Peptides against a protein of PDB entry 4PN1. Designs and how they scored, part 209

Target 1, 261 residues: chain A of PDB entry 4PN1
Amino acid sequence: KIEMNFLNKPIVPDTTKVISNFLTHYLITEPVEHVEIEAKLGTLIDLETQNRFEFPVMNETILNPEFNLRTRFESDMTASEHKYLNEFLNQAFRDSQKPGRLPFAYKHTKQVDLFYETEDNSRDKIRVSKNQSDNQVLACVKKRRVADLFLYCPNDAFDIRISISDELPVSMPSGNQQPSLTRLKDRVGYVHQEIKIDLTKTTQNDPVYDTTERHELEVEFGNIADLRDRAQKAKDGMEAPLFRRVQLFMDNVRILRREHS

## One batch from the design tools (peptide; made by RFdiffusion4, then SolubleMPNN)

Design b1_p29_1_s1
Fold by OpenDDE base, seed 1:
Structure b1_p29_1_s1 (fold): chain B 261 residues (1-261), chain A 29 residues (1-29)
Amino acid sequence: as target 1 above (261 residues)
Amino acid sequence: DEKKKEEAEKELKKREEEINKKMEEILNK
């Protein structure tokens, strides 16, 4: 008979612990009130070479945020990669509808994001999101990025950025204000076990530059209240529920970053 | 060599699934 290890008990991966501690900090220790927690697929780029950075590691590793590694993160991918991921997720959706599985939910949305300057000339812009079909306001928020955690993934197609953001609901801009920027978003969303997976095609018209198109994949915690509860329990000495939820999130991210055309 | 690799990958996947299942059972109690 095979045992898992010499204790015959599960062990929590170090990556799970590090990420769990990172999340607990912004959920409990210095709590962000309107927190959004997402992972984006992309590439860590060397600022000198403009190519993917090569770190002296052989597997998934969390980069220490205290070190300036002279990198930038690009969350874009090719149209071909984005299409492949869409086909992959569509197949996963179909397979999840079979008896004995937990089903995906699916949603396709087309929206326009309007960005407005704040009266106080603050760095943070107000984003108004509208449905393209009926121009109904979906959201009006001021989003601030609080922290990032980068994962270098040498064996996979993509590196990962986990971001903590504060998404504060705000009042609509005055009717006389014009948007400084507009973006069209075509989003295909999949939800499985309260983990959201979004494929987004963003189109931006620049008056000076040609129309730019971006292809992004993001994975988000869909139940922040539950995650906060788990983080509180972890602070109180019961870490298992938090570790399990973080492991689920990271396993979904790991599946997606390995899939490419 | 390809068959051995495929068998090794299947066995690895099976072991990972068993570990994950056991972990879930313990962590959810």
Scores: peptide ipSAE 0.011, ipTM 0.293, DockQ to the pose 0.029
Fold by OpenDDE base, seed 4:
Structure b1_p29_1_s1 (fold): chain B 261 residues (1-261), chain A 29 residues (1-29)
Amino acid sequence: as target 1 above (261 residues)
Amino acid sequence: DEKKKEEAEKELKKREEEINKKMEEILNK
């Protein structure tokens, strides 16, 4: 008989624990009311070299947020990389439709995001999202980024930013307000086991700068209520359900960040 | 049975084709 280890018990990776604790803090300890939790694929850029940062580590590493590492995170990728990931996810979608698998759900959304300044001159903007086809309001929120956790992934095509955001539903801006920014989004969404994977092409017209296009991939926890319940249980001493969900999330992220053309 | 294997492979291929067709329909909407 083969055993897992000398205790014959599963071992939780340290990465899973660190991320779980990070999530628990903003789910339970200092709870964000309308929390969004997502991971974005991107690149940690060295501010001095403007190249990808080279940390003296050989594998996936969570960076300590207490240190200013003189880095920025770029959540963009090339059109080629984005296309490759789209094709990859399309294949994964197809394969998941086979008997004996849990199927992906698929959704294609084209939306426009309108950003409005708040009357209180808050740093946070109101975002109104509308469907491009019928102008139906999809959401009206005030989004605030609460915290970030960065993972340096030297062996993979992308680094990771896990972000905690507060998406407060708010009333529509007054009809007299003009948007300060308009952003077009073409989003292809894949959902598997309540984990959302979104490929987004964002087009932004800047009056000063040329039209900028961004290609982003994000992985999001699709069931925050369940995640919060798991985090509460973890705080109460039952950590396994949270660890399992975080592990699933991170495994999906790990699959995606390794894919390259 | 080689025949059963061949039939199973044909059925699998057919299912894959159907899935691919559905995917194309979804992606083209």
Scores: peptide ipSAE 0.005, ipTM 0.328, DockQ to the pose 0.012
Fold by OpenDDE base, seed 3:
Order: structure tokens, then sequence, then C-alpha cells
Structure b1_p29_1_s1 (fold): chain B 261 residues (1-261), chain A 29 residues (1-29)
């Protein structure tokens, strides 16, 4: 008989524990009410060189937020990389429809995001999201970035930013207020086991700068209530459910960050 | 205002379903 280890028990990777603790803090300890938790694929850039930062590590590692590493995170990728990931996810979608598999759900959305300044000149803008085709209001929120956790991934195409955000529903801006910024979003979304994977093409018209196009891939926890329950159980001494959910999330992220054209 | 919102949500859902159907057709070819 073969055993896993000398205790014959599963061992949780340290990465899973660190991320789980990070999430638990903002789910339970200092709870964000309208929390969004997402991972974006991108690149940690050295502010001095403007190239990808090089850390003295050989595998996936969580960067300590207490240290100023003089980096920025670029969540953009090339159009070719984005296309490749789309094709990859389409194939994964098809394969998941086979008997004996859990199927992906698919959703394609086109929306316009209008950003408005707040009357109090707060840093947080009001975002009004509308359907691009009929101009129907989908959401009106004030999004606040609460915290970030960065993963440097030297062996993969992308680094990762895990973000905690607060999406507070707010009243619509006054009819006389003009948006300070408009963004068009073309998003294809895949959902598997309540983990959302979104490929987003964003077009922004800047009056000063040329039209910019961005290609982003994000992975999001699709069931925050369940995640919060798992985090509460973890605080109560039962960590396994949270660790399993975080592991699932991270495995999906790990699959995606390895794919490139 | 609530009726308009509901109608708009229905139209959105309809359009999303149409797009999804087209994609499913493409993905199944």
Amino acid sequence: as target 1 above (261 residues)
Amino acid sequence: DEKKKEEAEKELKKREEEINKKMEEILNK
C-alpha cells in the first residue's frame, strides 16, 4: 500500500494558504460588503527599465505587499495572445459539453462603460454600464480597489494580480453630468464550476490620446456567498473547504497563464 | 421606469441568447 506521506494526509501548498488568508481577511475579518475577487493575467513591469521585472525566484511566488518593489502591473496582452486564449477556451468549452464532463456556460456581452466624477471629488468614479445595442442601464456602481496580491510567475507567459474590490451600487448621476470617460467592452465569458473566465476587449476613446485597445483575461470567483461561507468555516477551524475552492481557482489561473501564441 | 427597466433587461437577455446560440453553432461545427 502506498501512502501520500508519513502522516498519510493531504498537504496544502503554501501558496493556497497565503491566498486563502488574504481572501479571509477581506471576506470575514474586515469584510468588504460588495466584494469582487478577481485574478488578472498580465506583466509585472520594472518601473526603472519598463521591462518585465526579474525576481530571484524560480517558480510561482507571492510578492510581499509590504515591500515597495518599484513595479507596475500591466493587465494587457497582445491581440494574438488574446485570440489564442479565446480559441483555447472555445476548445475547452466544446470538450466540456461531452458526456461525463461538467459543462462550461458561455456568455458574450457588449457594453459601454461611462465614468462620472463624484460631486465630492473622490478618487472613485461612478461607473454606469449600458448595453451597447439598446443603451439599457446594466449597472451603476462605485468601484473601489481595496487590495492587491501579486504573483510572479517566471515559468509562465503571464504574472498574476489578485484584486479585492468593493462594487458599491449607487444612484445614477444627474442628467446634466457628462461622462469623463467612455469605454467599449466586448466580453466573452466562460463559467465552469462557478469560476468565471472573461476575455475582454476594451476600446477607449481619449480626446487627447489616440483610441487605445486593451485585451484582458480575468478569472473571478462566481459565487462570493459560498466563498464567504468557506472563509467563515476556515476562521472556525475548518480550512479544507476554503483551500479546495482556492486551489480550484488557482489551477484555472495556472492553466491560462501558461497558454500563449 | 420599472417597466422600462424590465423590458430592457428582457431585450438584453434575448440578444445575449442570440449571440450565444450563434457561438454554439460555430463551436459545434
Scores: peptide ipSAE 0.045, ipTM 0.534, DockQ to the pose 0.009; fails the geometry check
Fold by OpenDDE base, seed 2:
Structure b1_p29_1_s1 (fold): chain B 261 residues (1-261), chain A 29 residues (1-29)
Amino acid sequence: as target 1 above (261 residues)
Amino acid sequence: DEKKKEEAEKELKKREEEINKKMEEILNK
């Protein structure tokens, strides 16, 4: 008979614990009311070299936010990388439709995001999202970035930023306000077990900056209510449900960041 | 334009500091 270890009990990796604690803080301890929790694929850039940062570690590592490492996170990839990931996800989608599997859901969305300054000149802009086809208003929110957690992944194509955001629903800007920024988004979305995976092509028209195009991949927790329930249970001493959900999320992220064109 | 860029960079830096401070509070608890 083989046992898992000398206690014959499952062991939770430190990565799972750290992320779970991070999430629990913003779900339960200092709760964000309209929380969005996502991981973006990208690159930790050394501000001195403008190249990918080289940490003295050999595997996936959560960076300690107490240290200013003189890095920036670039949540962008090449068009070829983005295409490769799209093809990869399309294949995963097809494979998931087979008997005995849980199927992906698929959605293609084209939207326009209009950003407006607030009356109080606060840093957080109002975002109005509209469907490109019929100009239907999809959302009007004030998004605030609350916290970030960075994972350096030296063996993979991408590093990871996990972000906590507050998306507060707000009233539409006054008709006299002009948008300070416009973004066109072409989003291909995949959903598996309530984890959202989005490939987004963004064209940004900025009156101050040149038009920029970005290619992003994000992984989001699709069921925040369930996640909050799991986090509450964890705080109450039952950690296993939260750990399992975080593990699922991170495994999906790990699969994606290993894929490279 | 340079002034706006500089202000934006200062705001970004301030936000990063705020995030770091919050994380320190979490880690030291």
Scores: peptide ipSAE 0.000, ipTM 0.237, DockQ to the pose 0.017

Design b1_p29_1_s4
Fold by OpenDDE base, seed 1:
Structure b1_p29_1_s4 (fold): chain B 261 residues (1-261), chain A 29 residues (1-29)
Amino acid sequence: as target 1 above (261 residues)
Amino acid sequence: MEKKREEAEKKLKERYERLDKEMEEILSK
């Protein structure tokens, strides 16, 4: 008979606890009403060197937000890396369809995002998302970034930004308003156990700047209601359900950030 | 630069179309 440790009980990694507490704050303590929680793959860039940030740690490390490390996060990757991840996820999708596995769901979406200035001249723009095929309105929201948590991952191809956002549904802009910015999105989405993984190519035409293309991978909690319930239970002293869900989320993120061409 | 972009967009479109077909085939089983 083998036991997992001298208590014969599961132990929760510190990373899981820190992230769980971070999420609980914005789910329960100071609740964001229309919360979106996602992790993006990218690179922490040192503002002084303009190279990838170097920190004196040897593994995955959550950076303390109270410290200004003079870094920026670039949520972009090369086309080659994006292609590789797409192929990897395709294979994972195929394998998940086999007996005894939980299957992925798959969805391909092409949409256009139209950004409008608000009447109050707030910094936050109204985003209208439409389906490219039939011009059907998918969403009209005002998105606000609430908080970020950065993970430095020296052993992996990518660093991670976990973001809390508030997506407030708003009324459509007046018919006479013109969009200030248009963004095309080509997205391949995979869902496994209510965790959403999106590969997105974004094309943005700026009248002042040249056309920019971005390749992004994001991992999102697909069931916020369930997550909020788990967070509430954690506040009430039962932490295990939240920890399990966060662990699952982070394991998926860890798998993806390790994959490189 | 515009031609390169158009070519890249075309290639991406073709890739996604192939992927869609592949996934549809899998989902149909």
Scores: peptide ipSAE 0.013, ipTM 0.352, DockQ to the pose 0.009
Fold by OpenDDE base, seed 3:
Structure b1_p29_1_s4 (fold): chain B 261 residues (1-261), chain A 29 residues (1-29)
Amino acid sequence: as target 1 above (261 residues)
Amino acid sequence: MEKKREEAEKKLKERYERLDKEMEEILSK
């Protein structure tokens, strides 16, 4: 007879615990009302060298936010990397449609994001999202970045930023207001077990600066209510449901960050 | 730099169009 350890019980990875605690804080302890929780693939850049930062660690490591590491996170990848991930996800989608599997859902969206300054001169801008095809308003929100958790991934193609945001629905700006910024988004979205995976091409036209384009991949918790419920249970002493959900999320992130062209 | 971006945009657009077609074919079965 074989046992998994001397307690014969599953062991939760420390990474799962740390992330779970981070999420629990903003779900339960200091709850964000309209919370968005996403992981973006990108690169931790050393501000001094402008190269990928090098930490003295050998595996996936959550960086302590209490330390100023003089880094920035670039949530971008090359077009070729983006293409590769798209092909990879397409294959995953196809495979998931087979009998005995849980299928992916797929959606392609093209939207325009219009950013407006607030009357109170708040740092947070109002974002109006419209469908590119018919100009219908999809959303009008004031998004606030609440917290970030960075993962340095020395063995993978990308580092990770997990972000907590508050997306407050707000009224449309007055008709006399002009947007300060316009972004075009072309997004291919995949959903598996309520985890959203989005490949996004963002084009920003700046009248002063050259047009910039970014290629992003993000992984988002698609069921916040369920996640909040799990976090509450964790606070009440039942941590397993939360740990399982976080593990699922992180496994998906880990799969994706290893893929590159 | 601008040319590179334009080329990347074109390639990505074409990729998404192909994906849409492929997914439609899969979902129609």
Scores: peptide ipSAE 0.033, ipTM 0.525, DockQ to the pose 0.010; fails the geometry check
Fold by OpenDDE base, seed 2:
Structure b1_p29_1_s4 (fold): chain B 261 residues (1-261), chain A 29 residues (1-29)
Amino acid sequence: as target 1 above (261 residues)
Amino acid sequence: MEKKREEAEKKLKERYERLDKEMEEILSK
């Protein structure tokens, strides 16, 4: 009979603990009311070289947010990479429909996001999201980025940014206000075990700047209430449920960041 | 180690070149 280790107990990776603690802080300790928690695939760029940052590490590493590393995160990929990931997820979707598996859900959404300046000239803009087909209002929110956690992944195609955001529902802007920014979003969404995976093509039309296009992949916790419950249990001394959910989330992220065209 | 770094740098460069080209194509239309 083989045992797992000399304690014969599962061991939690340090990465899981660090991320779990990060999430617990913004779920329980200093709770964000309308929290969104997502990971984006992208590249950590060294501001000095304008190339991908090179850290003296050989594997996935969480960067300490207390240090100014003079980096920026580019949450973008090539159209080819985006297409490859789409094909990969489509195959994963098909495979999950087989007997004995938990199935993916699939949704294709096209929306327009209109950004408005706030009266107080705050950095946070009001975002009005509408369905492109019928202009139905989907949401009106003020989104504030609360915190980021960066993972450098030297062995993979992408680095990761985990973001905590506050999405505050707000009233519609006055009819006299013009949007400062318009974004068209073509989103293909996959959901597996309440984890959302979105491939998004964004076309941005800025009155001042030229039209730009972005290709993004994001992974989001789809059940915040459950996650908050798990985080509370962790604070109460039962960490296993939170660790398991975080590990599931990160494993999905790890699968995706390893794929490239 | 140097070979892996060079390969990584090459791949990164190629990725950025592709991205730039895609952006140029978008902006040129």
Scores: peptide ipSAE 0.000, ipTM 0.220, DockQ to the pose 0.015
Fold by OpenDDE base, seed 4:
Structure b1_p29_1_s4 (fold): chain B 261 residues (1-261), chain A 29 residues (1-29)
Amino acid sequence: as target 1 above (261 residues)
Amino acid sequence: MEKKREEAEKKLKERYERLDKEMEEILSK
């Protein structure tokens, strides 16, 4: 008979605990009402060198937010990397349709985001999202990033930013107001076990700056209610459901960040 | 039973082809 350890009980990786606690804080302790929780693939950049940040660790490491590491996170990747990931996800989608597997769902979305300044000159802009095809308003929100958790991944192609955001529904801006920024989003979305994986090509038209294109990959918790329930249970002493969900999320992230063009 | 399987496989193939086409459209922009 083989035992898993000297206690013969499951243990939870420290990474899972740290992330779970982070999520629990913003789900339960200081709850964000309209919470969005996503991980973005990107690169931690050292502000001093303008190169990828180098930290003296050998594996996936959650950076302590209490330390000013003088870094920025770039949530962009090359077109080649983005294409590769798209092909990878397409294959994963196909494989998931086989008998005995849980299938991916797929959605293609073309969206235009219009950003408006607020009357109070708040740093937070109002975002009006419209369907590109018919200009139907999809959402009008003020998004506030509440917190970030950064994972430095020295062995992988990408570092990770896990973000907690509050997407507050707000009224449409006045009809006479012009957007300060327009962003076109072409997004392919994959959903597996209520985890959303989005590949997004963004074209940003800034009236002051040149048009910029970005390629992003995002992994998002697709069922916040369930996650909140799990977090509540964790606060009540039953941590396993939350840990399992976080583990699933992170495993998906880990798969994706390992892929190279 | 074989006919049903063939039909299912055909539907699956068609779904993949549509997906691939959509992805190509995204990447071509």
Scores: peptide ipSAE 0.013, ipTM 0.320, DockQ to the pose 0.011; fails the geometry check

Design b1_p29_2_s2 (from b1_p29_2, 16 letters changed)
Fold by OpenDDE base, seed 5:
Structure b1_p29_2_s2 (fold): chain B 261 residues (1-261), chain A 29 residues (1-29)
Amino acid sequence: as target 1 above (261 residues)
Amino acid sequence: MEELERKKKEVEEELKKLEEKLEKLNALP
């Protein structure tokens, strides 16, 4: 009979602990009320070289936010990479529909995001999301970026930004206000075990600049209430449920960032 | 055995429908 280790107990990777603590802070300690927690695939760019950041590590590494590494994160990929991931997820979707598996749910959404300036000239804009087909309002929120955690992934095609945001529902802007920015979003969404995986093509028309297109992949915690409950239990000394959920999330992220054409 | 085969067939048919739907709708423009 094989045992897991000399204690015959599961161990928790340090990455899981660090991320769990990060999440717990913004779920429980200083709770964000309307929290969104997502990971984006992208590239850490060295501001000095404008190339991918190089750090003297050989594996997935959470960067310490206390250190200014003079980096920026580009949450974009090529159209070909995006297509590959779409095909990969489609196959995963199909495979999950087989007997004995937990199925993916799938949703295709086309929306327009309208951004409005706030009266207080705050940096936070109001986002009105509408369905492209019928122009129905899907959401009206003020999104505030609360915190980021960056993972440098030297062995993979992408680095990761885990972001905590506050998506405050707000009233619709006054009818006399014009949007400062409009974005078209074409999103294919996959949900597995309440983890959301979204492939998004974003088109932005700038009257001065050429139309810009972005391709993003996002992984999001689909059940914040459950996650908050797990985080509370962790604060109360029962960490295992939170660790398991974070591990699941990170494993999904790891699968995706390793895929390459 | 017959019930299991019936269930298997139902799942396969559903999967086929989902696959067809996915192929039609999934391509990001």
Scores: peptide ipSAE 0.027, ipTM 0.531, DockQ to the pose 0.010
Fold by OpenDDE base, seed 2:
Structure b1_p29_2_s2 (fold): chain B 261 residues (1-261), chain A 29 residues (1-29)
Amino acid sequence: as target 1 above (261 residues)
Amino acid sequence: MEELERKKKEVEEELKKLEEKLEKLNALP
């Protein structure tokens, strides 16, 4: 007879606990009202070497935010990597349509984001998102980055940044205001079990910086209300539902970060 | 020693520029 361990009960990996606690803080303890929670694939760059960050660890490791490691996170990837991930997700989508599986949903969107300075000259800009085809307003928000959690992944193609953001709905800027920045987004979105996976090609026209093109992959919690409920239960002593949801999220991230051309 | 100091200064200046760029990028929603 085989048992799981000397307690014969499942255990939760420390990574899951750390991430769960991080999320719980911004969902419950110091709640962000209009919270967005996403993981981006990218590369931790050592500012001293300008190469991928090297740390004396052999596997996925959450970096302690209390330490300034002199790093930056590059969420960009090559066009070939982005294409490979797109093909990979397309295959996963097809496979999920088979009997006995939970299907992916798929959506392709093209939008333009216009960024406006606030009247108080705050660092937080107003973003107006419009559909490229008909210029219909999709959203008008003031977004701020609240917190980041970085995962160094030495065995995988990408490192991970988990970000907490606040997206406050706001009124449209005055018609007299000109956008300070424009972004064109071509986004292919996949949804599986309320986890969103987006491949985005972004073209940014910045008056200060040259036009840049970026290829990004992001994984987002698609049901914040459910996640908040799970986090509240965790605060109340029932952690299992939150851990399961975080594990699902992280397993999807882990699958994706291992794939490369 | 002078070469190391020069290189250190160059790295510090580059780091400052990258930090400023990062701050600007992070300020963009």
Scores: peptide ipSAE 0.000, ipTM 0.270, DockQ to the pose 0.029; fails the geometry check
Fold by OpenDDE base, seed 4:
Structure b1_p29_2_s2 (fold): chain B 261 residues (1-261), chain A 29 residues (1-29)
Amino acid sequence: as target 1 above (261 residues)
Amino acid sequence: MEELERKKKEVEEELKKLEEKLEKLNALP
């Protein structure tokens, strides 16, 4: 008989613990009411070199937010990389439809996001999302990014930013108010075990830089209520359910960030 | 076993339809 280790018990990786603690803080300790939790694939850029940052580490590493590392995160990839990931996820979708698997759900959406300034001139903008086909309002929210956690991944094509955001539902802006910014989004969404994986092509008209296009991949916790429940249990001393959910999330992220053309 | 094979066949047929749909219509360019 083979055992897992000398205790014959599962062990939780440090990465899982650190992320779990980070999430627990914003789910329970200082709770964000309308929380969104997502990971984006991208690149940690060294502000001095404008190249990908180089840390003296050999594997996935969570960066300590207390240190100013003189970096920025670019949540973008090439069209080629984005296409490759789309093909990869399409194949994963197909394979999951086979007997004995848990199937992906799939959705393709095209929407326009309209951003409005708030009456109080706060930093947080109101975002109105509409379906491009029928102009139906999909959402109207005031979004605030609360916190970020960065993972440097030297062996993979992408680094990771995990973000905590507050998306407060709000009333529609006044009909006479003009949007300060408009973005077109073409999004292909995959859902597996309540984890959402979105490939998004964003087009934005900039008066200075002309039309810009961004290609993003994001992984999101699709069941916040369940995650909050797990986080509460963790605060109460039962950490295993939270760790399992975070591990699942991170394994999906790890699969995706390793894929490249 | 016969029921399992029938279900397997149905799933494979549905899968084929989904594959065709994804490839032709819904994937990002």
Scores: peptide ipSAE 0.027, ipTM 0.514, DockQ to the pose 0.011
Fold by OpenDDE base, seed 1:
Structure b1_p29_2_s2 (fold): chain B 261 residues (1-261), chain A 29 residues (1-29)
Amino acid sequence: as target 1 above (261 residues)
Amino acid sequence: MEELERKKKEVEEELKKLEEKLEKLNALP
């Protein structure tokens, strides 16, 4: 007979515990009402060298936010890397439709985001999202980023930023207001077990600078109510359901950051 | 057994339709 360990019970990775505690804080302890929780693939850049940050570790590690490491995070990749990930996810979608598997859902969306200044000149802008094809309003929100957690991944093509945001639904701006910024988004979305994976190509016109294009991949918790319930159970002493959901999320992130052209 | 085979065939046909639909959608560059 073979056993998992000397207790013959599953053990939770330390990374899972740390992330679970981080999420529990913003779900339960200091709750964000309209919370969005996502991971973005990108690169930790050393502000001194302007190259990828180097730290003397050999595996995925969560950076302590109390330390100033003099870094910035660039949530971007090459068009080639983005295309490869799109093809990879398309194959994963097809394979998931086979008998005995849980299927992906798929959606392709082209939208325009219009940003408006608030009357009080607050830092947060109002974002109106519309379909490019029919100009239908998809959303009108005021988004505030609350917290970030960074993972340095020395063995993979990308580092990770996990972000907590507050997305407050708000009324449409008055018809007399002009947008301060317009952004085009081409988004391919995949959903598996309520984990959302989005590939997004963003195009922005700047009056001073040339048109800029960005390629992003994000992984998001699609069921916040369930996640909040799991976090509450964890506070009450039952941690296993939360750990399982965070492990699922992180395994999906780990798969994606290892795939490159 | 016959019901399982029927279900398998149904899923395979649906998969083919989904693949065709996916191929018609523009992939990101």
Scores: peptide ipSAE 0.027, ipTM 0.527, DockQ to the pose 0.011

